# Designs tried in a protein design run: peptides against a protein of PDB entry 5VZU. Part 176

Target 1, 271 residues: chain A of PDB entry 5VZU
Amino acid sequence: GRTLEDIFHEHMQELILMKFIYTSQYDNCLTYRRIYLPPSRPDDLIKPGLFKGTYGSHGLEIVMLSFHGRRARGTKITGDPNIPAGQQTVEIDLRHRIQLPDLENQRNFNELSRIVLEVRERVRQEQQEGGHEAGEGRGRQGPRESQPSPAQPRAEAPSKGPDGTPGEDGGEPGDAVAAAEQPAQCGQGQPFVLPVGVSSRNEDYPRTCRMCFYGTGLIAGHGFTSPERTPGVFILFDEDRFGFVWLELKSFSLYSRVQATFRNADAPSPQ

## One batch from the design tools (peptide; made by RFdiffusion4, then SolubleMPNN)

Design b2_p25_2_s1 (from b2_p25_2, 11 letters changed)
Fold by OpenDDE base, seed 2:
Structure b2_p25_2_s1 (fold): chain B 271 residues (1-271), chain A 25 residues (1-25)
Amino acid sequence: as target 1 above (271 residues)
Amino acid sequence: TRAHRFTRKPTLEDFEKVGLVNYEF
């Protein structure tokens, strides 16, 4: 039987070979593509732009963060042996906020897993319901020929009488003071810790987050084989930092804004 | 196999954490 170590070595050999093949292609042809920064909108969660991934397994990982109404997108600017440049490495649903528990319960991976999977099922339900409404609306424009159904006569059912006495039973409505969920003050960050067993390549991640959202990450084999979406959590730390927890991979990726100012990097105005 | 689907170079510990359930040994 192969050991875990044998499988790891085989994977490492394949990864090195793939990296070698891709690197050797640069001797033959370099294609340059201009990257435009997304325009900033007032409703954007943070300023869109270039972010550097800290997980850097293949080198410098650069992602473009952009906003598309109630969705955010991380697009790979750098490719790797698994996922080529231009792919959407993360998709964030800004409609589905993740509420993190207290700091003690945040250490429990099963609790985070429960919360994320519950949101995933809600997203699936909404997609199914929205698919049904779009399907039913097209079918019913068959021309209903107006056959005049005949007027059946209104039978006058009789006027039975008045009496029943007013029982005064004054049941006091117990004011269930709905504890007003204090709107999580938009300005104070929540204490943040990674769950036990989630791998971070850098233990120096922000210990406070502003908000979290449900999202999906793209995973694929070498050469972009069998690409699939896996559930995760987008974590906004601040204006310049976000993270992604890959739930099924038990891994965390930290992204930091590229602080370089680019002249003429703005998208041309749509004519 | 699921282990080959990482967006990053996995460690040995990453293989252990995701489980080798889809590896034929």
Scores: peptide ipSAE 0.026, ipTM 0.602, DockQ to the pose 0.077
Fold by OpenDDE base, seed 4:
Structure b2_p25_2_s1 (fold): chain B 271 residues (1-271), chain A 25 residues (1-25)
Amino acid sequence: as target 1 above (271 residues)
Amino acid sequence: TRAHRFTRKPTLEDFEKVGLVNYEF
């Protein structure tokens, strides 16, 4: 019978062959697009940049992590036969923090699934409510018939009336206790383990994480057929490592910063 | 399963179906 190793080798051979076919067929027709690294901003959760990821059965992928206010995005730099380059492989909602349970309960996939699906439902409700507010605001632009208001004449500026006394009313400044937005506490690292039945390519993943967020991952069939967003968890381990738990796929992808310095990769300043 | 549909890499057969020249290696 075929071993899991045989199946893996066959699959890797197919992937190599596919990569060869793509490279050979386009040998003389390669269009190069310059990639600019996103500038770092003070509000960025970690430094943006290139990350190399183990994408479950998909192999090694390069993604660009960027921040967009309260959202993060992983953009594919390497295409695969399911999802082409330039697609947003992951979208992270930094508004929706995932609180992982204790280490014992983290082994329970159903508990993680419950937590993620509850957050997904909240995100869906917020999108519906925000869609209604945006919808109602557009409905009231009835065409104001610009009736030409007749030019009523400039009535003259009447005079400087006098000296009304300064009433001293010393209204006590109510102590608006500005709830000091506690600076986004670099979340105390918590013990981290993958749930039972979540596959990882490597068991060598960080066993502590800083924080987790709700996110969605892009999945598709071959040739980018039937693309859809699936729920997942973004796991921030440290400044140079993050993970993504693909909930429906029961898989984990680990992403590590590309340590190479790219000269002249900065986006041109908007003139 | 849905997982198998979205985690499976293309086969050579999938490349043939899109008219990519199959190189016998």
Scores: peptide ipSAE 0.025, ipTM 0.519, DockQ to the pose 0.172
Fold by OpenDDE base, seed 3:
Structure b2_p25_2_s1 (fold): chain B 271 residues (1-271), chain A 25 residues (1-25)
Amino acid sequence: as target 1 above (271 residues)
Amino acid sequence: TRAHRFTRKPTLEDFEKVGLVNYEF
């Protein structure tokens, strides 16, 4: 068999070759596509826009964050040897909040893994149930040929009588005080630490998070081979910073807002 | 193989973390 080290060296050689091929294309031709910023909506978790990934030695990656109802999406603006530009690197389900444990239990990778995998199973169940309801609704529009069934006659069922008395029992309507779900205190950030064994390329990440959500990240081989979605955690730190924990890869990616203002970057109004 | 499906250049440590050390190749 090949050693893990042999596979690693072969993979690194292929990555160097791919990087060389992509870099050498700049001498021949460049293809430009206009990028429009997503429109901001009042219900957006944070302002949509461009974010830079901190990948250390891998260079600068740019991701566009956009909101689509109860989903958020990170779209690659820069490609890499594995995943081309325009692919959805992260998909976030804003219906499925991840509650982090206390700071001591956040160090336990197995606890985070348990929480994420339980949410993944709920998402899978909801997708199966919603698929069944959409399937049954289409089957029953067979053309009901309305054959006119004939008018069989009015049998006069008889007039039985009148009496029983008006017992007043004034049962008080028990006011079911709908326990107003206290609006989850959006205000105080929770202390945040990466689990032991999760690698960050930069240890300079925010030590307080606002909220977390279940999400999936796209992984692929070189040249976008065998693409798949892996479970992860989207971590909102603030208006300008978010992270993604790649659960299976045991890695963390930090994204920071691009502070540059772009003129005429708004999408044209849908005609 | 799962080893070739990283979003970024893996490290040897990334291969170990995904449990590839337990595979005889």
Scores: peptide ipSAE 0.025, ipTM 0.584, DockQ to the pose 0.075; fails the geometry check
Fold by OpenDDE base, seed 5:
Order: C-alpha cells, then sequence, then structure tokens
Structure b2_p25_2_s1 (fold): chain B 271 residues (1-271), chain A 25 residues (1-25)
C-alpha cells in the first residue's frame, strides 16, 4: 500500500515539475495581458480588488475579488499547479447567507457541514425550478401546418359609436415599495473559530467575522484535470480580509487585500 | 472514490513533518 510518505513524495514531485514548467516558460516566451481593477459600485459588499491568500500546498495566491449583482467572484491572477490563472477559484452567492452557530458549535465540523449542505440543496432546488420554466417555453412550437382556410369576406357591420365616457377610475398603482433589503446591518461581528479538523496554514486568522455566505470553490487535479466545484463558506472578516472554508477539503484559505497602489490600473471608462 | 482523489492535498507543514525539503525556489 502507499505510505503517507509515498503520497507526499509523489505530490512534491508533481509540484516541482509544475513549478519548473511555469518558470521555464518565463525564460522563453511570455504573453502579457493587462489586468484592470474592477470598478467599485456603491452596492459592493466591500471594495473589489486584489487579495493575497494562501491555499493548500501551493503557497501565495493572488485573487481578484469582483462583484456581479448578487454574486461575488474570486478570479485567480496567479495560477497554481491545479487551477490556471483566469479561473474562478471561488464563486459566492450573496443571496445565501450562512448563519454560523455559537462559538461552541462552530468547533463542530459536522454542524458547519450540515448548515452548508442545507443551503447547497436550496440552491440546487432553485436551479431546477428555473430550468423547468426555460424548458416548457421551447416545446410548443410544433409545426402548425398552415392549412389555408379560405378567406370568407365577412361584411363590414356598421360603426355605431356611442360616446360612453369611461370614468377615469385613477386607481393609483400602489407603490409596491420593494422592501429595500436593509443592507444587513454591519452588526457587531460574531466570534469566529475554525471547526476542529479544518486546517489553516496560518493560525493568525481573525477571531471575529462580519458575515458568511454560501459559495463554491474550484478544485482540480494537476494540470487542471477533472475540474469541479466544491461547497464552501465565504467569510467576510472586514473590508480588507475574507476567508474561504473548503468543506470537502477541510481547509481554510485567508485572503488579505493587496495594499499596493497601482498606477493606471483602473478599467478604461466604457466608451 | 471521489474522497480519495481530493484527499486534503498535503500542506507545506505536512511536508515539513515528513522531512521533505521545502524547495524555496
Amino acid sequence: as target 1 above (271 residues)
Amino acid sequence: TRAHRFTRKPTLEDFEKVGLVNYEF
């Protein structure tokens, strides 16, 4: 049977090989693409931008956080041996808030897993319901055979025009005050701890979080083989820090804002 | 099984614990 040591050696060899492939490409021919920072919107949960994080064995990652209505997205700026640059490492559903339990129950991985899997099932149901409405609309264009029913000329019966004044019943359309979802009060941050058995590379993570959301992370084998989305929790700590709990991997990634000012990094104004 | 393909990838700390040299490149 493979020893743990054999698994580590194989994984290390693959990581070294992948790093060698990437670095060897730097010496010969690089295609540079300009990266623009996403424009900030007033409704963005936090300012979009570059975040540095650590993931698994791969070390430092640079991720662009951006907001897309009720979704947030982490896009890899740096590739790793598994997930190339430009891929969406995390997708966050800002409609599906995760309520963390009390600090005692937060230590229980099974409780966090239960909460997230319940939300995952709701998201799956919503996707199935939305898929049914799109499917039924396409089915009824059966070819109506255009039977040429003959044009019988039905006679012009005369225009008796009685002046019935329609009463202007000005029923004011009741303003459906779209209940402005009060921006979830930046309430007192809740105590935060990682569940037992969730690994963090850095024990120095914030012990208080503002809010959590359901999300999915992208995972793959080396060379982007068999890519799939795994359920997780996006944890907003503050304006400059967020985390992602990878449930299936039992791993936590901490992301911190890159504080560097970039000249000319703003997206060109849409002409 | 799916679980075996996504065994928690060894962390750097896991490699250090087994005496694998951190290749700082």
Scores: peptide ipSAE 0.023, ipTM 0.564, DockQ to the pose 0.065

Design b2_p25_2_s2 (from b2_p25_2, 13 letters changed)
Fold by OpenDDE base, seed 4:
Structure b2_p25_2_s2 (fold): chain B 271 residues (1-271), chain A 25 residues (1-25)
Amino acid sequence: as target 1 above (271 residues)
Amino acid sequence: TRTHKFTRPITLEDFEKVGLTFYEF
């Protein structure tokens, strides 16, 4: 009888075949689109740019990392049978830092799942509250009937009155102790391990992480059918490496910076 | 298409009954 292993094997073969077909279509006709690197900003968590990411069964894909205030985005530059190029594969909420437990408890998938789902619920609550504030503000623009107020006449320019004295009020400069925002101390790296039952394409991933954030990944069926966001964890390892734990898929993607320098890849300055 | 969100490892029986479209990333 078919086993679960047989089904996964057949599915992997289908994905390989689909990827081969897509790759072979380029033998006759290539459409090139220029990609611009996002400008680096001082507040960016790491330098934006191209990363090669591990996508389990799909293998390696190219993702553009960009920063948008308190959000980071991974955009697929290469597509697969499920998620086409140009889609946001990951969206990271830099407001919602995740603290990983100690190394022993990091092996517990249920503990990571609990932490992520608690953050997911907070994000949903904040979205509902912010949606209510935005909803109430739109309701009160009743149509102001612009009654044409009549042209009241030009009253004349009254005159020059004089010399008001210099009041010396020496208001003491209150020492606003500017709490020196301690430069975001390069957070002492903590030991990192994947939970038991999370698959990685390679066991060679960084065993120390700087910080983690809540995020969502995009998943879909073949042909981008029924796309949905699944909860996950963005893991910053260093300036050139980050990970994403796909909680529901029990998968880990490692992203490594593309070290190639591209000339003239900078976005044209917004005129 | 009933998207069954499996919170557990998918079984062969789940696959046969639901016709799982593998949601991949």
Scores: peptide ipSAE 0.267, ipTM 0.632, DockQ to the pose 0.056
Fold by OpenDDE base, seed 1:
Structure b2_p25_2_s2 (fold): chain B 271 residues (1-271), chain A 25 residues (1-25)
Amino acid sequence: as target 1 above (271 residues)
Amino acid sequence: TRTHKFTRPITLEDFEKVGLTFYEF
């Protein structure tokens, strides 16, 4: 039987081959567009810029992280078979911090799923309430055609591992001393581990995170078919590293800052 | 859990539809 690694490797080889065929056949049709780095603001969670990461089987991806008030945005610089370049990969809601549980409960995917879905429901409620207050005041502005926002690649599902037998051991009920919830000190790193069954392409991810936020990731089929936003967790590790947990995909993407210095990458000052 | 499986091989047409942008540093 093919291993998951074999399937991912074959799929990556196919993607690389397709990129090679595309570039080799259409070399004369390549359009280069200048990309400007986002300006830094004092209130930005970290310095905005370019990050490199691995997204599923698609290999090396480049994402631009930018801040837009209470939202952060990841924008694809590299396209893939599912998502065009220039599309918003992740949208992070900086109003909705996710508090991770202790390290033991972080291994429970269902606990993370519960926390994320509770935040998703709060975000939905806030959008409904804010829609009612805004409804009374706005006269007829005509339909602006909403351009469709493009979608992200589907990660392949891991193969079923074999049935491990249940061991019975009946440990005693120790007294639950109500440990006072220490207010989550904003800025101390907490221990971090991926939930069981969340796939990482690299097991060498940071084991401490600064903070987490609710976010949505865009997903699609090949050729940008059936684009949808799925719930996830943005994880800030440090100034140069962040992750995204794709909840429905059970996948983790690690992004590291591109350390290359770009000449003339600053946006032209608005004259 | 919608494990979006690739139900078919990726085709060159899929790349043409999405557009591949490469960025060199």
Scores: peptide ipSAE 0.017, ipTM 0.488, DockQ to the pose 0.402
Fold by OpenDDE base, seed 5:
Structure b2_p25_2_s2 (fold): chain B 271 residues (1-271), chain A 25 residues (1-25)
Amino acid sequence: as target 1 above (271 residues)
Amino acid sequence: TRTHKFTRPITLEDFEKVGLTFYEF
């Protein structure tokens, strides 16, 4: 009978064949599009740019990291048989920080899953509440037949009441010192370990993380069939490294900055 | 082909019952 191993090998053979077909098309007809580096903003969590990401069986892929307010986005620069180039491989919600447990409990996949699923449910609730406010605003344009209320002539009563002196009570506007959200102290990074049963291509990943955020990854069948978003954890290690834990796939992607300098790669100034 | 999303671990019985489209990232 087919073993689980046989089925895995069949899947891997199909994946390799698809990768070969796509790679072989590069010798024939290609459309070239110039890639620009996203502009950096002062409020960006790290410098945006190109990263090399580990994608399990696909190997290394190039991802562009960009920041969009309280969202970060990884966009595939290189595609694979499942997810084509130009797709958002990861979307990170910088509003939803994930607190990792202690190092002992980080090894428990079920604990990480619980934490992430709780955050996912909060994100879903926020989306439902915001959707209701947008829906109710459209319903009330019932045609109010504006019955012409008759123009009764309201008389001009003239009463000139007197000179009440303006008391100069110069209430100093209390400087609401906007409590500068102390830049989340780059405190001693938290010890980091992958949960048991999460696969990494390499065991050489940072063992200390600065912060984690809720995110979603894009997954699909071969040929970008039935694409969906799966919950995950974005892990910031340092200025040049981040990770993504794909919970449902039980996989870890490590992203490392491409250190190459590109001439004329900056986005054209918005005219 | 019915795409069934299985949570890992996927059993051999799951593979036999469902023409599994492997979702990858």
Scores: peptide ipSAE 0.277, ipTM 0.686, DockQ to the pose 0.055
Fold by OpenDDE base, seed 2:
Structure b2_p25_2_s2 (fold): chain B 271 residues (1-271), chain A 25 residues (1-25)
Amino acid sequence: as target 1 above (271 residues)
Amino acid sequence: TRTHKFTRPITLEDFEKVGLTFYEF
């Protein structure tokens, strides 16, 4: 029987071969395009820019992180045999913060899956409601003057009487001390661990995260066949590191800021 | 594969419109 290692090795060979074929086809016509860094805004979750990740068998990937109001986007700068350059490898919804459970429950993949799928259903509901409001606004053709049908006088049903005595039973309202959700102190990171069965190529991931958000990752076959969006978790570790948990793939990608200072990498000011 | 020959600098917004995805098996 093929071992899992044999299957992985055959697959790695296929990916390398595809990467080689693509690279060899482009050897005759390399189009270089200047990439501009997105301008930083005060409201950006972290400084936008280039991040490097190790993504599966593809090796080194470069992603540009950018902020678009309440959305963040990871755009592939490096293509791979599956995702060409220029694609949104991740889309993050900054409206939908994910609260991770305690460290013990974070090890449970089913718990993370439950939390993410609940947020996915909320996002789907909001999209359906927003679609209905946009649809109903066009349909009000003016009311035709339907003539006033005459008001039939509905009869006076009688005043039944007064009597019932006020029973005093002063049940003390048990002071349900609403456990004040301690405002997650804007500076203390939460302990972080990957769920059991989530693969990471880098076991040296940060063990503390600042915040998490719902996101969707982009997944397809070789040559961009059957592109789909898969649910996941964007994990902000710090100013220079973020991760993405691919829920369906049971994989984790770690991205670290490219510390290179690029001269003239700023976008030209919109004239 | 429609290679959109952008004659202008590609903006992030252009990248955003072109959407491409891949599975690692």
Scores: peptide ipSAE 0.008, ipTM 0.358, DockQ to the pose 0.038; fails the geometry check

Design b2_p25_2_s3 (from b2_p25_2, 11 letters changed)
Fold by OpenDDE base, seed 3:
Structure b2_p25_2_s3 (fold): chain B 271 residues (1-271), chain A 25 residues (1-25)
Amino acid sequence: as target 1 above (271 residues)
Amino acid sequence: TRTHRFTRKPTLEDFEKVGLTFYEF
């Protein structure tokens, strides 16, 4: 049988060859588009911007991280043979925090898989319920033809007056103890390790994480064939680093902020 | 239209710079 390493080397050589053919042999008209940095908001989990992704053995991608209310998005700035530039490589649901177990149980891939799949099912249920409410609201605007039904004079029903006494029952207002939302403890970073069998390009990833969220990654064959969303975990390490665990692919991608300052990178104000 | 004629065979490092999303199947 071919080793995983043999399959990997063959696939790498093919992608190398494809990219060489596309960039060197065909006089491909390269279209350049100006990219603007997303505006930062106070409620953004971290500052939006450009991040350098390190995917396994397979190289360096530039992604733009942006925030859209309860969602974050990683948009490809660099394309590859599978996923072209401008595609959303990751979509993060900031409503669905993942709690990692202790460091010993984090090594168990099946435990992480269970946690992620339980969150995926909740997300699916919420999407089905929200779809039903939007459907029922549109059906009732049938044109009520206002037939002018004639004003029949409703009779004066009599004013019975009796004087019922003021019972003083001073029901104490039960103090609805507003369950003080415990201030989300600006969580001391928890120890972090990849599960056994999750591939990483290097073992030099942050060993402490701040927060994790459910997300989906975009996956496709060469030439963007059969694109689909696969479940994963967004891992916030710090202000400048995040990771994504591709659950089905058993792989980890580390993203580091591009420290370069760009002049005139701000989006033009909508005139 | 800037045709990038690579006058050299791309190195593994050149590919690493442009990001390849591989699925380890």
Scores: peptide ipSAE 0.007, ipTM 0.410, DockQ to the pose 0.041
Fold by OpenDDE base, seed 4:
Formats: structure tokens, C-alpha cells, sequence
Structure b2_p25_2_s3 (fold): chain B 271 residues (1-271), chain A 25 residues (1-25)
């Protein structure tokens, strides 16, 4: 029987051959596009930038991580046979934190699956409710034809009546202690293990995670056919490492910061 | 975002002609 290694080797040979065909036979015109690093913001979960990722059998990819309010995005800098460069390979909802169970229960794929699918359903409900509010708000601005109401005349200002005593009702201003939203404290690192049956290219992944969030990953057939978004878990390990668990694919991608310093990579300041 | 469109994307058929097996994952 073919080993998992044999299947992996065959698939890697095919991906290399596909890449060779793409680069050597079909387009001699290499179009270079300047990539700008996103500016760092104080509210960014980690410093945005380039990360090298491993997509199970697909090998090494480069992803740009960027933050957009309560969302993070991984944008492919390198394309593969399935997903071209410039696609958003991962979209992370920073509003929907995933709470991992204890280390024993983290080995149970069905428990992780349950947690992720519950969050997916909440995200769908919020999108439906927010879509309904946005839909109702647009419907009521029918053009009120402002018919010019005729200028009825200035009736005169009658005068004087006097003295009503000021009742000193000293209503104490109830100190609405604005619960200062404690800046999202860097969640205490917890022990981390992949569920049984989740494939990782390397067993060398961080065994402690800082935070986890709900996200979606982009999958497609070869040539970017039937592109869809599948549920997953974004795992922040540290300032320089994150992972993504592809729930339906039962795979894990590890991303590590590209430590290279790029000159003139900063986006021009919006003037 | 302008996706890098390869000006000529090889088709699935172009890869099948070279003996590549497409696993739909």
C-alpha cells in the first residue's frame, strides 16, 4: 500500500511540476508588483507583516498578515495551483474568541469541532441581524419631497408671568462607573496540542498558545475553481508565530514571521 | 485587489496532458 509519505511525495512532485509549467511554459512575462507592509497600529493584536506558512502538503507559502479593526486578514503573497496570489487565504474575526478546553480535551477533534461550529453559527446570526438592520435603514429614506410649508406670520410675543421658586432637588449624579473595558489583557498562555487526526507537516509547533479566534480559510480546486470559505481556528502563539486549524480539512498551517528587514516597504503616509 | 492573473492560466486540461492528478481536496 502507498504510505502517507509516498502520497505526500507524489503530491509534492505534482505541485512542483505545476509550478514549473506555470513559470516556464505559459508566461514568460513576470509582472512585479510592489508590496507595501501595512502600518502598525496600537490596537493590532501583533505587528502586521510577512509570514512564511506551511500548508500541509502544499509546502511553503508567504502570507501578509494585516489588521482591519476587529478583523485580521492573511493575504497570499505567493500563489499556489489552487489559490492565486492576492487572495485572502484566511479571514479572522477578532470579536469571536475561541476558548480552547484543557489539554486533555484539546486532543478530541469533535470537541474543537463543536466549539468552532457554535461560533460559526453565532457569526451567521450576527450577519443576518446586521443585514436586516442595514436593509431596514435604507428603505425609509424615500425622498421626502419637502413641500414648502407657507410662511405663517409671526404672532406676537405675550409677556411677563413671574416668580416660580427654584426647587433645589439635588439629585446626586449616580456615578456611572464606566467599566473601563480593560484593554484586552494578553490572555495567559495556555498549553496547546493539536487534536488527534489533525495533520501537521511538522510536529514542531508551539506547545503554548496565547489566544485563539474564529476564522475562515479559503479553499479551491486547481485553477481557483469552486472557491469557498471553510471554518477554522486562528491560534496566536506569540508576536512572531500563529497557526490556522482548517477544521474540515483536518489540517494545521504554521506561520512564522519573515525576519528580513525590507527597506522602503512602508506604505506612503496618506497625505 | 487586482489578483495576479497569470495572463495565460493553464487549464486543468493542460495539466492532465502532462499526467498530473488533481486531487479535489
Amino acid sequence: as target 1 above (271 residues)
Amino acid sequence: TRTHRFTRKPTLEDFEKVGLTFYEF
Scores: peptide ipSAE 0.000, ipTM 0.375, DockQ to the pose 0.057
Fold by OpenDDE base, seed 5:
Structure b2_p25_2_s3 (fold): chain B 271 residues (1-271), chain A 25 residues (1-25)
Amino acid sequence: as target 1 above (271 residues)
Amino acid sequence: TRTHRFTRKPTLEDFEKVGLTFYEF
């Protein structure tokens, strides 16, 4: 029978072959598309931009981090054998903060799994409720065949006069604009450790984190087969570093900002 | 071809054990 080693070796050969095929295409006629950096907004969790990450067996990856209201997105700039360039490798829900336990309980993978799966279920419930409201609104526009009721010429009723009663300007008390909760100045970062059994390619990850959010990562087979979203944790370490814990894969990816300045990389102003 | 879903993504150490070297660019 195939040993676990034989299965592993075949998979590794396939990954290398796929990577070789993709990298060898650089010697061929390529279509180039200009990439623009996303504009920075005041409400962005950190400055958007390019991040380099180590993604287990795939090696170095470049991801564009961008913010879209209450969501963040990591878009692959570099493809890999499973996920092509331009795909959203991670989607972060900035509404769903993950509260990490104390440092002792952070080592427990089952505790992290519990926390993440509870948030996943809340997100799923919110999606079902929002789907029902959108579904009921579409059902009632059956085609009213508006039969053209004949235009009865209803008569000009006369112009009643100008009685200028002064409307008392009852100053409605200005709605207290709910002070947008200033994103709680993340004080001293929480101590951070990976759970036992979560693999990192780089052991030199930050040992403190500012905040964590629920997110999903894109996974697929070779050649982007059977793509699916898997639950995970986005970990903000600092302005220049974030991580993603792939819960089902028991893997951690660290992303660090590309410090290179690109001339004319800003998106053209939306006309 | 059944893409064997590994229970985890292979690590660098897993590649090294099978005699594969990866370069970081």
Scores: peptide ipSAE 0.021, ipTM 0.513, DockQ to the pose 0.059; fails the geometry check
Fold by OpenDDE base, seed 2:
Structure b2_p25_2_s3 (fold): chain B 271 residues (1-271), chain A 25 residues (1-25)
Amino acid sequence: as target 1 above (271 residues)
Amino acid sequence: TRTHRFTRKPTLEDFEKVGLTFYEF
């Protein structure tokens, strides 16, 4: 019978064969498309741009990081046999910060999984509530046919009775102490370690992170079959490095900024 | 068939939980 090892070897052979076929097509014709760097905004979490990321069996891939209000997006610049170029490999919700536990509990994959799945459920609830409000608001604009309401009459103006005394009861406005969201001290990095059983290509990932956010990664079968979003964690290490933990895949991608300076790579200003 | 997603060599435990379709990223 086929063993798990046989099935995995067959999968890897197919992946290598697909990569070979695609590489062999480069001898025939290539379509070139200009890539523009996204404009930098003051409110961007880090400078947008090109990063090199680790993608398990695919190796290194080029990803464009861009910011879209309270969302960040990683777009594949290089494709592979599973996920083609131009796809959104990661989508990050900057509204949903992930609080990592202490360093000891960070080694527990089930703890990280619990935390992320709780945030995923909140995101689903918010999407359902926002869908209901948008649905109810559209239903009430039925065309009010302006039926001409008839001219009913003038009845009279009776009198001004006077004197009700002003009771003074000065109920103190209870100071709703707006819990000042302590400005996330931008300076103190948290110790970071991957959970046990999460695969990293490189052991040399940063051991301190600034911030973490909920996100989703794109996964598919060979030839981009049955594409779907899987939950994960975006980890900001510094201005030039971030990570993504693929929970269901038990994999870690490390992204490092491409340090090359490109001339005339900025998007043309929208005229 | 439940499809399990692997960027690594699947374990016996992975196989017992889920029918193998390999998803990569």
Scores: peptide ipSAE 0.285, ipTM 0.747, DockQ to the pose 0.056; fails the geometry check

